Peptides against a protein of PDB entry 5K2M. Designs and how they scored, part 166

Target 1, 273 residues: chain A of PDB entry 5K2M
Amino acid sequence: MRIGITYTVLRREEMAIKERAGEFGEVVMLHEDDLLFPGNYDLDVVIIRNVSHFKALYTARLFESEGIPTVNSSRLIFEAGDKLFATLRLAGKVPVPEWKAALSEGGALRVPDSLGYPLVSKPVFGSWGRLLAKVNDRDSLEAVLEHRKWMKNPLYGIHYFQEFVEKPGRDIRSYVIGGEFVGAIYRYSNHWITNTARGGKAEPCSDPEVEELSVKAWEAFGEGALAIDIFESEKGLLVNEVNPNMEFKNAARVTGADMAGKLVEYAVEVAKT

## One batch from the design tools (peptide; made by RFdiffusion4, then SolubleMPNN)

Design b2_p24_7_s2 (from b2_p24_7, 8 letters changed)
Fold by OpenDDE base, seed 5:
Structure b2_p24_7_s2 (fold): chain B 273 residues (1-273), chain A 24 residues (1-24)
Amino acid sequence: as target 1 above (273 residues)
Amino acid sequence: GGSSDGEFDEEVLERAREAAEKAM
């Protein structure tokens, strides 16, 4: 078996995946600079670890066009990596924060009539809380909309909003790979945007309700490896978003779960189908 | 020993941000 691993930056996750993949076969590390298509790749499966959502999506689709399966698939990356498309999958299966989408400024200005204030403005794409805005009033909404008019990417004209969820100074990140729950962590932050990259403490989360909800959230997509972001709200657990390009260094360290091994095992299963 | 892991995550994020910005 020949296992490709595409990457932008060799992180701890990519090193762990490489080491575990070496137990199953020959490992071919593919930096973004090594990727030319059409190519003549002799690979049974490719693990997609490109940092950019769009580069990951296009890389997956390009390998699939050559008959090489990818983990994650281009379909999963597309649906899970867009916050609105992910919400459309999730909303039919699991509790999600109340949301609205608008396709114009005039539509966006009416969102508070349904959600009230405070609300959260999100771009449909992007990671690490980039361009998230807590919108407390009309003036703040107008300011966010004005700034988006001058952004060059047309996807910023897709206005996605959620209710503001009051969190207990933390959120939950769980991991589901091939339909198996692998582990979960609490991420502590004094900021309304919880991100471990901002110096947040991580602790193990052992909650049967989180495990059940995480598997149900994965089942909304039905394939691949997903990190799942869950809020503890006054309404109970809410699935906020999923990530098809998971970081797991902190989660693996804190839980002791073999996330890299589980990802490789799943990729080997995909290669055999 | 715990302080070096936070700086590395910021550097990875910054490199990833720069890589993402150069890809746009």
Scores: peptide ipSAE 0.016, ipTM 0.515, DockQ to the pose 0.035
Fold by OpenDDE base, seed 4:
Structure b2_p24_7_s2 (fold): chain B 273 residues (1-273), chain A 24 residues (1-24)
Amino acid sequence: as target 1 above (273 residues)
Amino acid sequence: GGSSDGEFDEEVLERAREAAEKAM
């Protein structure tokens, strides 16, 4: 078994994945600078850990083009890593926040007619709560839309909105790998963006409803390793988004779950199929 | 109850943020 691991930055997650992968076979660490295609890669599977969603997507697709399976697959990265495409999958299986998509400013200006205020503007791509805006009124909506016109990436012209969900000062991050629930944490934050990356406390989440919902959310995609963001709302549990390129160091630490091992085990299974 | 403040390695996050921003 030869396991590739692509990475941008050697984080604690990549170190843990490397260590666990070493128990199953030879590990080939592949920094982004090492990646040239077409190439002669002698690998049974590649674990995709590139920080960039697009780099991860293209890296996965490039390895797949050479007959090397990836974890996650380019299909999964594409569908799960785009907030709108993820919502399209999730909405058929699990409760999600109310959402609207618009393809023009004129369309976006009508979103409040359906969602009301406050609403959340999200880019369809991006991590760590970047370019999330709580839009409280028309003036704020117009400002967000105006700023989007000046952004260089045309994907900023895809306007994705959610209802603003009042949360109890926390959200839930769960992990499902190969259809198995691995664990979940509460992420505490005084900010409406509960991203642990901003110094939030993490605590174990042991809730059977979270486990069931997390598995159902994973089943909307039907493959791979996903982190799942769940909101506790007045309407009950809502699946906000999924992440096919998960950070898990805090969750692993807090839960004691071998998330790196589970990811490697799944990659080894994928290599054998 | 020890608040395990998950110290995000701010440096790793910043590098990851920069890497992700450069990739956008």
Scores: peptide ipSAE 0.016, ipTM 0.513, DockQ to the pose 0.034
Fold by OpenDDE base, seed 1:
Structure b2_p24_7_s2 (fold): chain B 273 residues (1-273), chain A 24 residues (1-24)
Amino acid sequence: as target 1 above (273 residues)
Amino acid sequence: GGSSDGEFDEEVLERAREAAEKAM
């Protein structure tokens, strides 16, 4: 068994994955600077740990073109790493926040007619709460749309909106790998964006409803390793988004779960199929 | 028993943000 690990930065996650992968076979660390295609890669599977969503997507697809399976697959990275595409999968299987998509400014201006205010504007791509906006009124909506108009990336012209979910000062991040629930944490924040809060606390989440919902959310995609962001709302648990390029350092530390081991075990299973 | 109130490692998030921004 030869296990590739692609990476941009050697984080604690990549170190843990490397260490655990070494127990299952030969490990080949592949920095982004080493990735040239077409290439003569002798690998049974590649674990994709590129920081960039797009680099991860293209790296996965490039290895797949060489006949090498990846964890996550390019399909999963594509569908799960886009907030709108992820919502389309999730909405068929699990409760999600009410959402609207608009493909023009004129369409976006009508979103409040359906969702009301406050609403959340999200880019379809990006991490760590980047370009998330709580839109409380028409003036704020117009401002967000005006700013988006001048952004160069055409994906900013895809307007994704959610209802604003009142959260109890926290959200939940769960982890499902190969259909197995691995663990969950509460992420505390005084800000409505929990992901970016300096000094945010993480605590173990042991809730059977979270576990069940997390597995169902994973089943909407049916493959890979996903972090799942869940909101506690007045409507019950809502699956907000998934992440196919999960950070798990804090979750592993807080829960004691061997997330790196579970990821490697799944990659080894994928290599055998 | 010290409650390991693990702060989010801001440096990792910031480095990952910078890496993601440079990778775009």
Scores: peptide ipSAE 0.015, ipTM 0.517, DockQ to the pose 0.031
Fold by OpenDDE base, seed 3:
Structure b2_p24_7_s2 (fold): chain B 273 residues (1-273), chain A 24 residues (1-24)
Amino acid sequence: as target 1 above (273 residues)
Amino acid sequence: GGSSDGEFDEEVLERAREAAEKAM
């Protein structure tokens, strides 16, 4: 067994994955600077750990073109890493926040007629709460739309909105790998964007409803390793988003779950299929 | 990019953000 690991930055997660992969075979660390295609890669599977969504997507697809399976697959990265495409999968299986998509400014200006205020404007791509806006009124909506007109990437012209969900000063992050629930944490923050809060407390989440919902959310995609963001709302648990390029350092520390081992075990399974 | 789980090494988080921002 020869296991590739692609990476941008050697984080604690990549170190843990490398260590666990060494128990199953030969490990080949591949920094982004080492990646040239077409290539003669002698690998049975590649674990994708590139920080960029697009670099991860293209890296996965390039290895797949050489006949080498990846964890995650380019299909999963594409569908789960886009907030709108992820919502389309999730909405068929699990409760999600109310959402609207518009393909023009004139369409976007009618979104409050359905969702009301406050609402959340999201780009369809991005991480760590980048370009999230809480839109409380018409003036704020017009400002967000005006700024989007001048953004260079055409994907910013895809207008994705959600209802604003009041959270109990925390959210839930769960992990599902190969259809198995691995663990979950509460993430505490005084800011409405929990993911960007420096110094947030993490605690173990042991809730059977979270476990069941997390597995159902994974089943909407049907493969790979996913981190799942869940909100506690007045109407119950809502799956906000999924992440096909999970960070798990704090979740592994807090829960004691062997997330790196589970990811490697799944990659070895994928290599054998 | 990854979703952050809370207690980050600020330097690792910043490098990951910069890498993600440069790639987008």
Scores: peptide ipSAE 0.015, ipTM 0.522, DockQ to the pose 0.100; fails the geometry check

Design b2_p24_7_s3 (from b2_p24_7, 7 letters changed)
Fold by OpenDDE base, seed 5:
Structure b2_p24_7_s3 (fold): chain B 273 residues (1-273), chain A 24 residues (1-24)
Amino acid sequence: as target 1 above (273 residues)
Amino acid sequence: GGSSEGEYDEEVLERARAAAEKAL
């Protein structure tokens, strides 16, 4: 078996995936600079670890066009990596924060009529809380919308809003790979945007409700490896978003779960189907 | 020992962000 691993930056996750993949076959590391299509790739499966959502999406689709399956698939990356498309999948299966989408400024200005204030404005794409805005009032909404007009990417004209969820100074990140719950962590932060990247403490989360909800959230997509962001709210657990390009260094360290091994095992299964 | 791992994650994230921004 020949296992490709595409990457932008060789992180701890990519090193762990490489090491575990070496137990199953020959490993071919493919930096973004090595990727040229159409190509003559002799690979049974490719694990997609490109940092950019769009680079990951296009890389997956390009390998699939050569008849090589990918983990994650281009379909999963597309649906899970867009916050609005992910919400559309999730909302039918699991509790999600109340949300609205608008396709114009005039539509966006009416969102508070249904959701009230405070709101969270989100781009449909992007990682690590980039361009998230807490919108407390009309003036803040107008300012966010004004700034969006000057953003060059047309996807910034897709206005996605959620209710602001009061969190207990933490959120939950869980991991589901091939339909199996692998582990979960609490991420502590004094900021309303909880992110481990901002020096937040991580602790193991052992909650059967989180496990059940995480599997149900994965079942909304039905394939691949997902990190799942869950909020603890006054309404109970809410699935905020999923990530088809999961970072797991902190979660693996804190839980002791073999996330890299589980990802490789799943990729080997995909290669055999 | 705990402070250096946090800085490394920020630097890796900043490099990954810079790489992702250059790819846009």
Scores: peptide ipSAE 0.016, ipTM 0.515, DockQ to the pose 0.035
Fold by OpenDDE base, seed 1:
Order: C-alpha cells, then structure tokens, then sequence
Structure b2_p24_7_s3 (fold): chain B 273 residues (1-273), chain A 24 residues (1-24)
C-alpha cells in the first residue's frame, strides 16, 4: 500500500494523517510544488489536503485521470465544497436553512420577497466566513450586490442566500468519514459567524440527534470524509454546510477521536476497491 | 472529567486563510 498525501501547508492534521498512514503502508508526502501532471505516480490512493478548494479539486481530478483514487474524490470536493451544490444535495435528505439562489442582481433583489429579512449572503466558495453578510434590510442588500458587481471572480455573480438562523451562541461541527460518525463539537462564539471568532471555545457534542443527522447529511453525498456544520434552531437541527477539506485539530483534541486514523482507514478501503 | 475546553488555534486558521487567499 502506497499512500500519497497532497498538502499546501504541513499542519497538525497533515502530520497526524502522515503518522497514521505510516501504519498502513508507505507514505508519500506531496507538496503542491511537487505536483506535476501527467506524472509517474506509483500510488494506490491519495489523501487530498490542499488548503485551496480549487487546488484540491484539480489535484484530485489529476490523480484520478492517472487511475489513482483520491480521498476525497474530485466529485465530492466539487459538490461538497460549493455551498450551493452542497445545499442541493443536502436539501433532498436533511433539514437545511431556507435558501434561495439568484443568478443576477435583479433576481437577488427579489430574494427577500420569499425569505424575508434578515438574510445571510454567502459566496458559493470560500471558508472562515469570508464575505458572509447579514443582510437586515433593502439598503444592505443593495450594498452587498453593488460590491459583488465589482468583484472580478465570476463566481461572485452567483448569489446564494440563506435565512438568518438564530443560534444559541454556538454551532455544531460534526465529522463523518466513510459513512461512520467520528465525532462532533460545539463551537462557541459571541458573533453570529462562529467560524471566525478569535478565542472561540470548542466542547464535545454528544447528541444522538446530531449523530443521526450527520450520517444522513453524509449520505446525501455517499462518499468520503466530511465535516458537517449544523445549527441549533427553533425549527430543530439544520445542516448549514459541509466541508470536504476538513480541519479537525480542535475536534480531535476535544473529542479524543482519531480523525486522522479514520481518514487513513477510509483511504485504505478506497484503495482496495 | 475535565471538559477539555480548547480554544480555536487562531494561528492555524490564519495560516490556512492566508494559504487559501494566495491560492485564489
């Protein structure tokens, strides 16, 4: 068994994955600077840990083009790493925040007619709450749309909106790998964007409803390793988004779950299929 | 059992953010 690990930065997660992968076979660390295609890669599977969503996506597809399976697959990275595409999968299986997508400014201006205010404007790509906006009124919506108009990336022209979910000062991050629930944490924040809060605390989440919902959310995609963001709402648990390029250092520390090991075990299973 | 309250590793988040921004 030869296990590749692609990475941008050697984080604690990548170190843990490397260490655990070494128990299953030969490990080949592949920094982004080492990746040239087509290449002569002798690997049974590649664990994709590139920080960039797009680099991860293309790296996975490039290995797949050489007959090497990846964890996550390019398909999963594509569908789960886009907030709108992820919502499309999730909405068929689990409760999600009410959402609308618009493909023009004129369409976006009509979103409040359906969802009301406040809204959350999200780019379809990006992490750490980048370009998330709480839109409380028409003036704020117009401002967000005006700013988006001048952004060069055409993906900013895809307008994704959610209802604003009142959260109890926290959200839930769960982890499902190969269909197995691995663990969950509460992420505390005084800000409505929990993921960007400095000094945020994480605590273990031991809730059977979270576990069940997390597995169902994973089943919407049917493969790979996903971090799942869940909101506690007045309507019950809502799956907000998934992440096919999970950070798990804090979750592993807090829960004691061997997330790196579970990821490697799954990659080894993928290599054998 | 001490609830291991862990803080978010801001440095990791910032590094990952910076890496992601450079990769766009």
Amino acid sequence: as target 1 above (273 residues)
Amino acid sequence: GGSSEGEYDEEVLERARAAAEKAL
Scores: peptide ipSAE 0.016, ipTM 0.527, DockQ to the pose 0.031
Fold by OpenDDE base, seed 4:
Structure b2_p24_7_s3 (fold): chain B 273 residues (1-273), chain A 24 residues (1-24)
Amino acid sequence: as target 1 above (273 residues)
Amino acid sequence: GGSSEGEYDEEVLERARAAAEKAL
């Protein structure tokens, strides 16, 4: 078996994936600079680890066009990596924060009529809480909308909002790979944006409700490897978002779960189907 | 309970962020 691993930066995750993949076959590390299409890569499967959502999406689709399956698939990356498209999948299966989408400034200005304040403005794409805004009032909403007009990427003109969820100084990050719950962590932060990439403490989460909800959230997509962000709210557990290009260094360390191994095992399974 | 403050290697994180920003 020949396992490709595409990457932008060789992180701890990519190193762990490479190491575990070596137990199953030949590993071909493919930096973004090595990727040219059409090509003949002679691979049985490709694990997509490009940092950029769009680079990951296009890389997956390009390998699929060569008849090489990817983990994750371009379909999954497309649907799960867009916050709005992910919400559309999730909302039919699991509890999610209340949300609205608007396609114009005039539409966006009416969002508070339904959701009230405070709101969370999110770009439909992005990582590490980039361009998340807590919108407390009309003036803040107008400012966010005005700034979006000057952003070059037209996707910033897609206005996605959630209710602001009060959470107990933490959120939950769970991992489901091939429909199997692999583990979960609490991410502690005093900031309303909880992200372990911003220096937050992580602790193991052992909660059967989290496990059940995480599997149901994965079932909304029905394939691949997902990291799932869950809020503890007064309304109960809410699935905030999913990540088809998961970081797991902290989760693997804290839980002791073999996230890299489970990802490789799933990729090997995909290669055999 | 050992609070493993597992900060990402700031250098790796910044490189990943910079790469992501260039791709946006």
Scores: peptide ipSAE 0.016, ipTM 0.521, DockQ to the pose 0.033
Fold by OpenDDE base, seed 2:
Structure b2_p24_7_s3 (fold): chain B 273 residues (1-273), chain A 24 residues (1-24)
Amino acid sequence: as target 1 above (273 residues)
Amino acid sequence: GGSSEGEYDEEVLERARAAAEKAL
């Protein structure tokens, strides 16, 4: 078996994936600079670890076009990596924060009529809490919308809003790979954006309700490896978002779960189907 | 149960973030 691993930056996750993949076959590390299509790739499966959502998506689709399956698939990356598309999948299966989408400034200005304030403005793409805004009032909404108009990427003109969820100084990140719950952590933060990129404490989360909800959230997509971000709200657990390009170094360290091994095992399974 | 206070390697995350921003 020949296992490709595409990457932008060799992180701890990519090193762990490489190491574990070596137990199953020959490993081919593919930096973004090594990728040219169409190509003659002799690979049975490719693990997609590109940092950019779009590069990951297109890389997956390009390998698939050559008959090489990917983990995650381009379908999953597309649907899970877009916050709005992910919400559309999730909302049919699990509790999610209340949300609105608008396709114009005029539409966006009416979002508070339905959701009230405070709101969270999210870009449909991006990681590490980038361009998340807590919108407390009309002036803040107008400012966010004005700034979005001058952003060059047309995707910033897709206005996605959620209710602001009061969290108990933490959120939950769970991991589901191939339909199996692998583990979960609490991420502590003094900021309303709980993200690993902002520092903080991680602790193991052992909650059967989190496990069940995480599997249900994964089932909304029905394939691949997902990190799932869950909020503890006054109305119960809410699935906020999923990530098809998960970081897991902290979760693996804190839980002791073999995240890299589970990912490789799933990729090997995909290669055999 | 030892709460392993894992400091997030902010430097690695910032490098990954910068790489992602450069890739957009």
Scores: peptide ipSAE 0.010, ipTM 0.509, DockQ to the pose 0.031

Design b2_p24_7_s4 (from b2_p24_7, 7 letters changed)
Fold by OpenDDE base, seed 2:
Structure b2_p24_7_s4 (fold): chain B 273 residues (1-273), chain A 24 residues (1-24)
Amino acid sequence: as target 1 above (273 residues)
Amino acid sequence: GGSSEGEYDEEVLERARAAAEKAM
């Protein structure tokens, strides 16, 4: 078996994936600079670890076009990596924060009529809480919309809003790979944006309700490896978002779960189907 | 020119993080 691993930066996750993949076959590390299509890639499966959502998506689709399956698939990356598209999948299966989407400034200005304030403005793409805005009032909404108007990427003109969820100084990140719950962590932060990559503390989360909800959230997509972000709200657990290009170094360290091994095992399974 | 700025910022931030983690 020949296992490709595409990457932008060799992180702890990519090193762990490489190491575990070596137990199953020959490992081919493919930096973004090594990727040219169409190509003659002799690979049975490719693990997609490009940092960029779009580069990951297109890389997956390009390998698939050559008959090489990917983990994650381009379908999953597309649907899970877009916050709005992910919400559309999730909302049919699990509790999610209340949300609105608008396709114009005039539409966006009416979002508070339905959701009230405070709101969270999210770009449909991006990681680590970038361009998240807590919108407390009309003036803040107008400012966010004005700034978005001058952003060059047309995707910033897709206005996605959620209710602001009061969290108990933490959120939950769980991991589901191939339909199996692998583990979960609490991410602590004094800021309304919780992210361990910003220096937050992580602790193991052992909650059967989180496990069940995480599997149900994964089932909304039905394939691949997902990190799932869950909020503890006054109305119960809410699935906020999923990530098809998950960071797991903190979760693996804190839980002791073999995230890299589970990902490789799933990729090997995909290669055999 | 399509603003790869968001991608560039992700890559730059991730490179900066990876560099910071290697320096620790």
Scores: peptide ipSAE 0.017, ipTM 0.539, DockQ to the pose 0.030
Fold by OpenDDE base, seed 1:
Structure b2_p24_7_s4 (fold): chain B 273 residues (1-273), chain A 24 residues (1-24)
Amino acid sequence: as target 1 above (273 residues)
Amino acid sequence: GGSSEGEYDEEVLERARAAAEKAM
C-alpha cells in the first residue's frame, strides 16, 4: 500500500494523517510544488489536503485521470465544497436553512419576497466566513449586490442566500468518514459567524440526534470524509454546510476521536476497491 | 472529568486563510 498525501501547509492534521498512514503502508508526502501532471505516480490512493478548494479539486481530478483514487474524490470535492451544490444535495435528505439562489442582481433583489429579512448572503465558495453578510434590510442587500458587481471572480455573480438562523451562541461541527460518525463538537462564539471568532471554545457534542443527522447528511453525498456544520434552531437541527477539506485538530483534541486514523482507514478501503 | 475546553487555534486559521488566499 502506497499512500500519497497532497498538502499546501504541513498542519497538525497533515502530520497526524502522515503518522497514521505510516501504519498502513508507505507514505508519500506531496507538496503542491511537487505536483506535476501528467506524472509517474506509483500510488494506490491519495489523501487530498490542499488548502485551496480549487487546488484540492484539480489535484484530485488529476490523480483520478492517472487511475489513482483520491480521498476525497474530485466529485465529492466539487459537490460538497460549493455551498450551493452542497445545499442541493443536502436539501433532498436533511433539514437545511431556507435558501434561495439568484443568477442576477434583479433576481437577488426578489429573494426577500420569499425568505424575508434578515438574510445571510454567502459566496458559493470560500471558508472562514469570508464574504458572509447578514442582510437586515433592502439597503444592505443593495450594498452587497453593488459590491459583488465589481468583484472580478464570476462566481461572485452566483447569489446564494439563506434565512438567518438564530443560534444559541454556538454551532455544531460533526465529522463523518466513510459513512461512520467519528465525532462532533460545539463551537462557541459571541458572533453570528462562529468560524471567525477569536478565542472561540470547542466542547464535545454527544447528541444522538446530531449523530443521526450527520450520517444522513453524509449519505446525501454517499462517499468520502466530510465535516458537517449543523445549526441548533427553533425548527430543530439544520445542516448548514459541509466541508470536504476538513480541519479537525480542535475536534480531535476535544473529542479524543482519531479522525486522522479514520481518514487513513477509509483511504485504505478506497484503495482496495 | 475536565471538559477540555479548547480554544480555536487562531494561528492555524490564519495560516490556512493566508494559504487559501494565496492559492486563489
Scores: peptide ipSAE 0.015, ipTM 0.520, DockQ to the pose 0.031
Fold by OpenDDE base, seed 5:
Structure b2_p24_7_s4 (fold): chain B 273 residues (1-273), chain A 24 residues (1-24)
Amino acid sequence: as target 1 above (273 residues)
Amino acid sequence: GGSSEGEYDEEVLERARAAAEKAM
């Protein structure tokens, strides 16, 4: 078996995936600079670890066009990596924060009529809380919308809003790979945007409700490896977001779960189907 | 020992952000 691993930056996750993949076959590391299509790739499966959502999406689709399956698939990356498309999948299966989408400024200005204030404005794409805005009032909404007009990417004209969820100074990140719950962590932060990247403490999360909800959230997509962001709210657990390009260094360290091994095992299964 | 891992995650994130921004 020949296992490709595409990457932008060789992180701890990519090193762990490489090491575990070496137990199953020959490993071919493919930096973004090595990727040229159409190509003559002799690979049974490719694990997609490109940092950019769009680079990951296009890389997956390009390998699939050569008849090589990918983990994650281009379909999963497309649906899970867009916050609005992910919400559309999730909302039918699991509790999600109340949300609205608008396709114009005039539509966006009416969102508070249904959701009230405070709101969270989100781009449909992007990672690490980039361009998230807490919108407390009309003036803040107008300012966010004004700034969006000057953004060059047309996807910034897709206005996605959620209710502001009051969190207990933490959120949950869980991991589901091939339909199996692998582990979960609490991420502590004094900021309303919880992110491990901002020096937040991580602790193991052992909650059967989180495990059940995480599997149900994965079942909304039905394939691949997902990180799942869950909020603890006054309404109970809410699935906020999924990530088809999961970072797991902190989660693997804190839980002791073999996330890299589980990802490789799943990729080997995909290669055999 | 705990402070250097946080800086490394920020630097990796900053490099990943810079790489993602250059790719846009």
Scores: peptide ipSAE 0.010, ipTM 0.508, DockQ to the pose 0.035
Fold by OpenDDE base, seed 4:
Structure b2_p24_7_s4 (fold): chain B 273 residues (1-273), chain A 24 residues (1-24)
Amino acid sequence: as target 1 above (273 residues)
Amino acid sequence: GGSSEGEYDEEVLERARAAAEKAM
């Protein structure tokens, strides 16, 4: 078996994936600079680890066009990596924060009529809490909308909003790979944006409700490897978002779960189907 | 112990962020 691994930066995750993939076959590391299409890569499967959502999406689709399956698939990356498209999948299966989407400034200005304040403005794409805004009032909403007009990427003109969820100084990050719950962590932060990559502490989360909800959230997509962000709210557990290009260094460390191994095992299964 | 992991994670995050920004 020949396992490709596409990457932008060789992180701890990519190193762990490489190491575990070596137990199953030949590993071909493919930096973004090595990727030219059409091509003949002679690979049985490709694990997509490009940092950019769009580079990951296009890389997956390009390999699929060569008849090489990818983990994750371009379909999954497309649907799960867009916050709005992910919400559309999730909302039919699991509890999610209340949300609105608007396609114009005039539409966006009416969002508070339904959701109230405070709101969370999210770009439909992006990572690490980039361009998340807590919108407390009308003036803040107008400012966010004005700034979006000057952003070059037209996707910033897609206005996605959630209710602001009060959380207990933490959120939950769970991992589901091939429909199997692999593990979960609490991510602690005093900031309303919880991210362990910003100096937040992580602790193991052992909660059967989190496990059940995580699997149901994965079933909304029905394939691949997902990291799932869950809020503890007064309304109960809410699935905030999913990540088809998951970081798992902290989760693997804290839980002891073999996230890289489970990802490789799933990729090997995909290669055999 | 906890500070060095945080700094490394920040450096990795900044490198990944910079790479992602160049890719956008």
Scores: peptide ipSAE 0.010, ipTM 0.513, DockQ to the pose 0.035

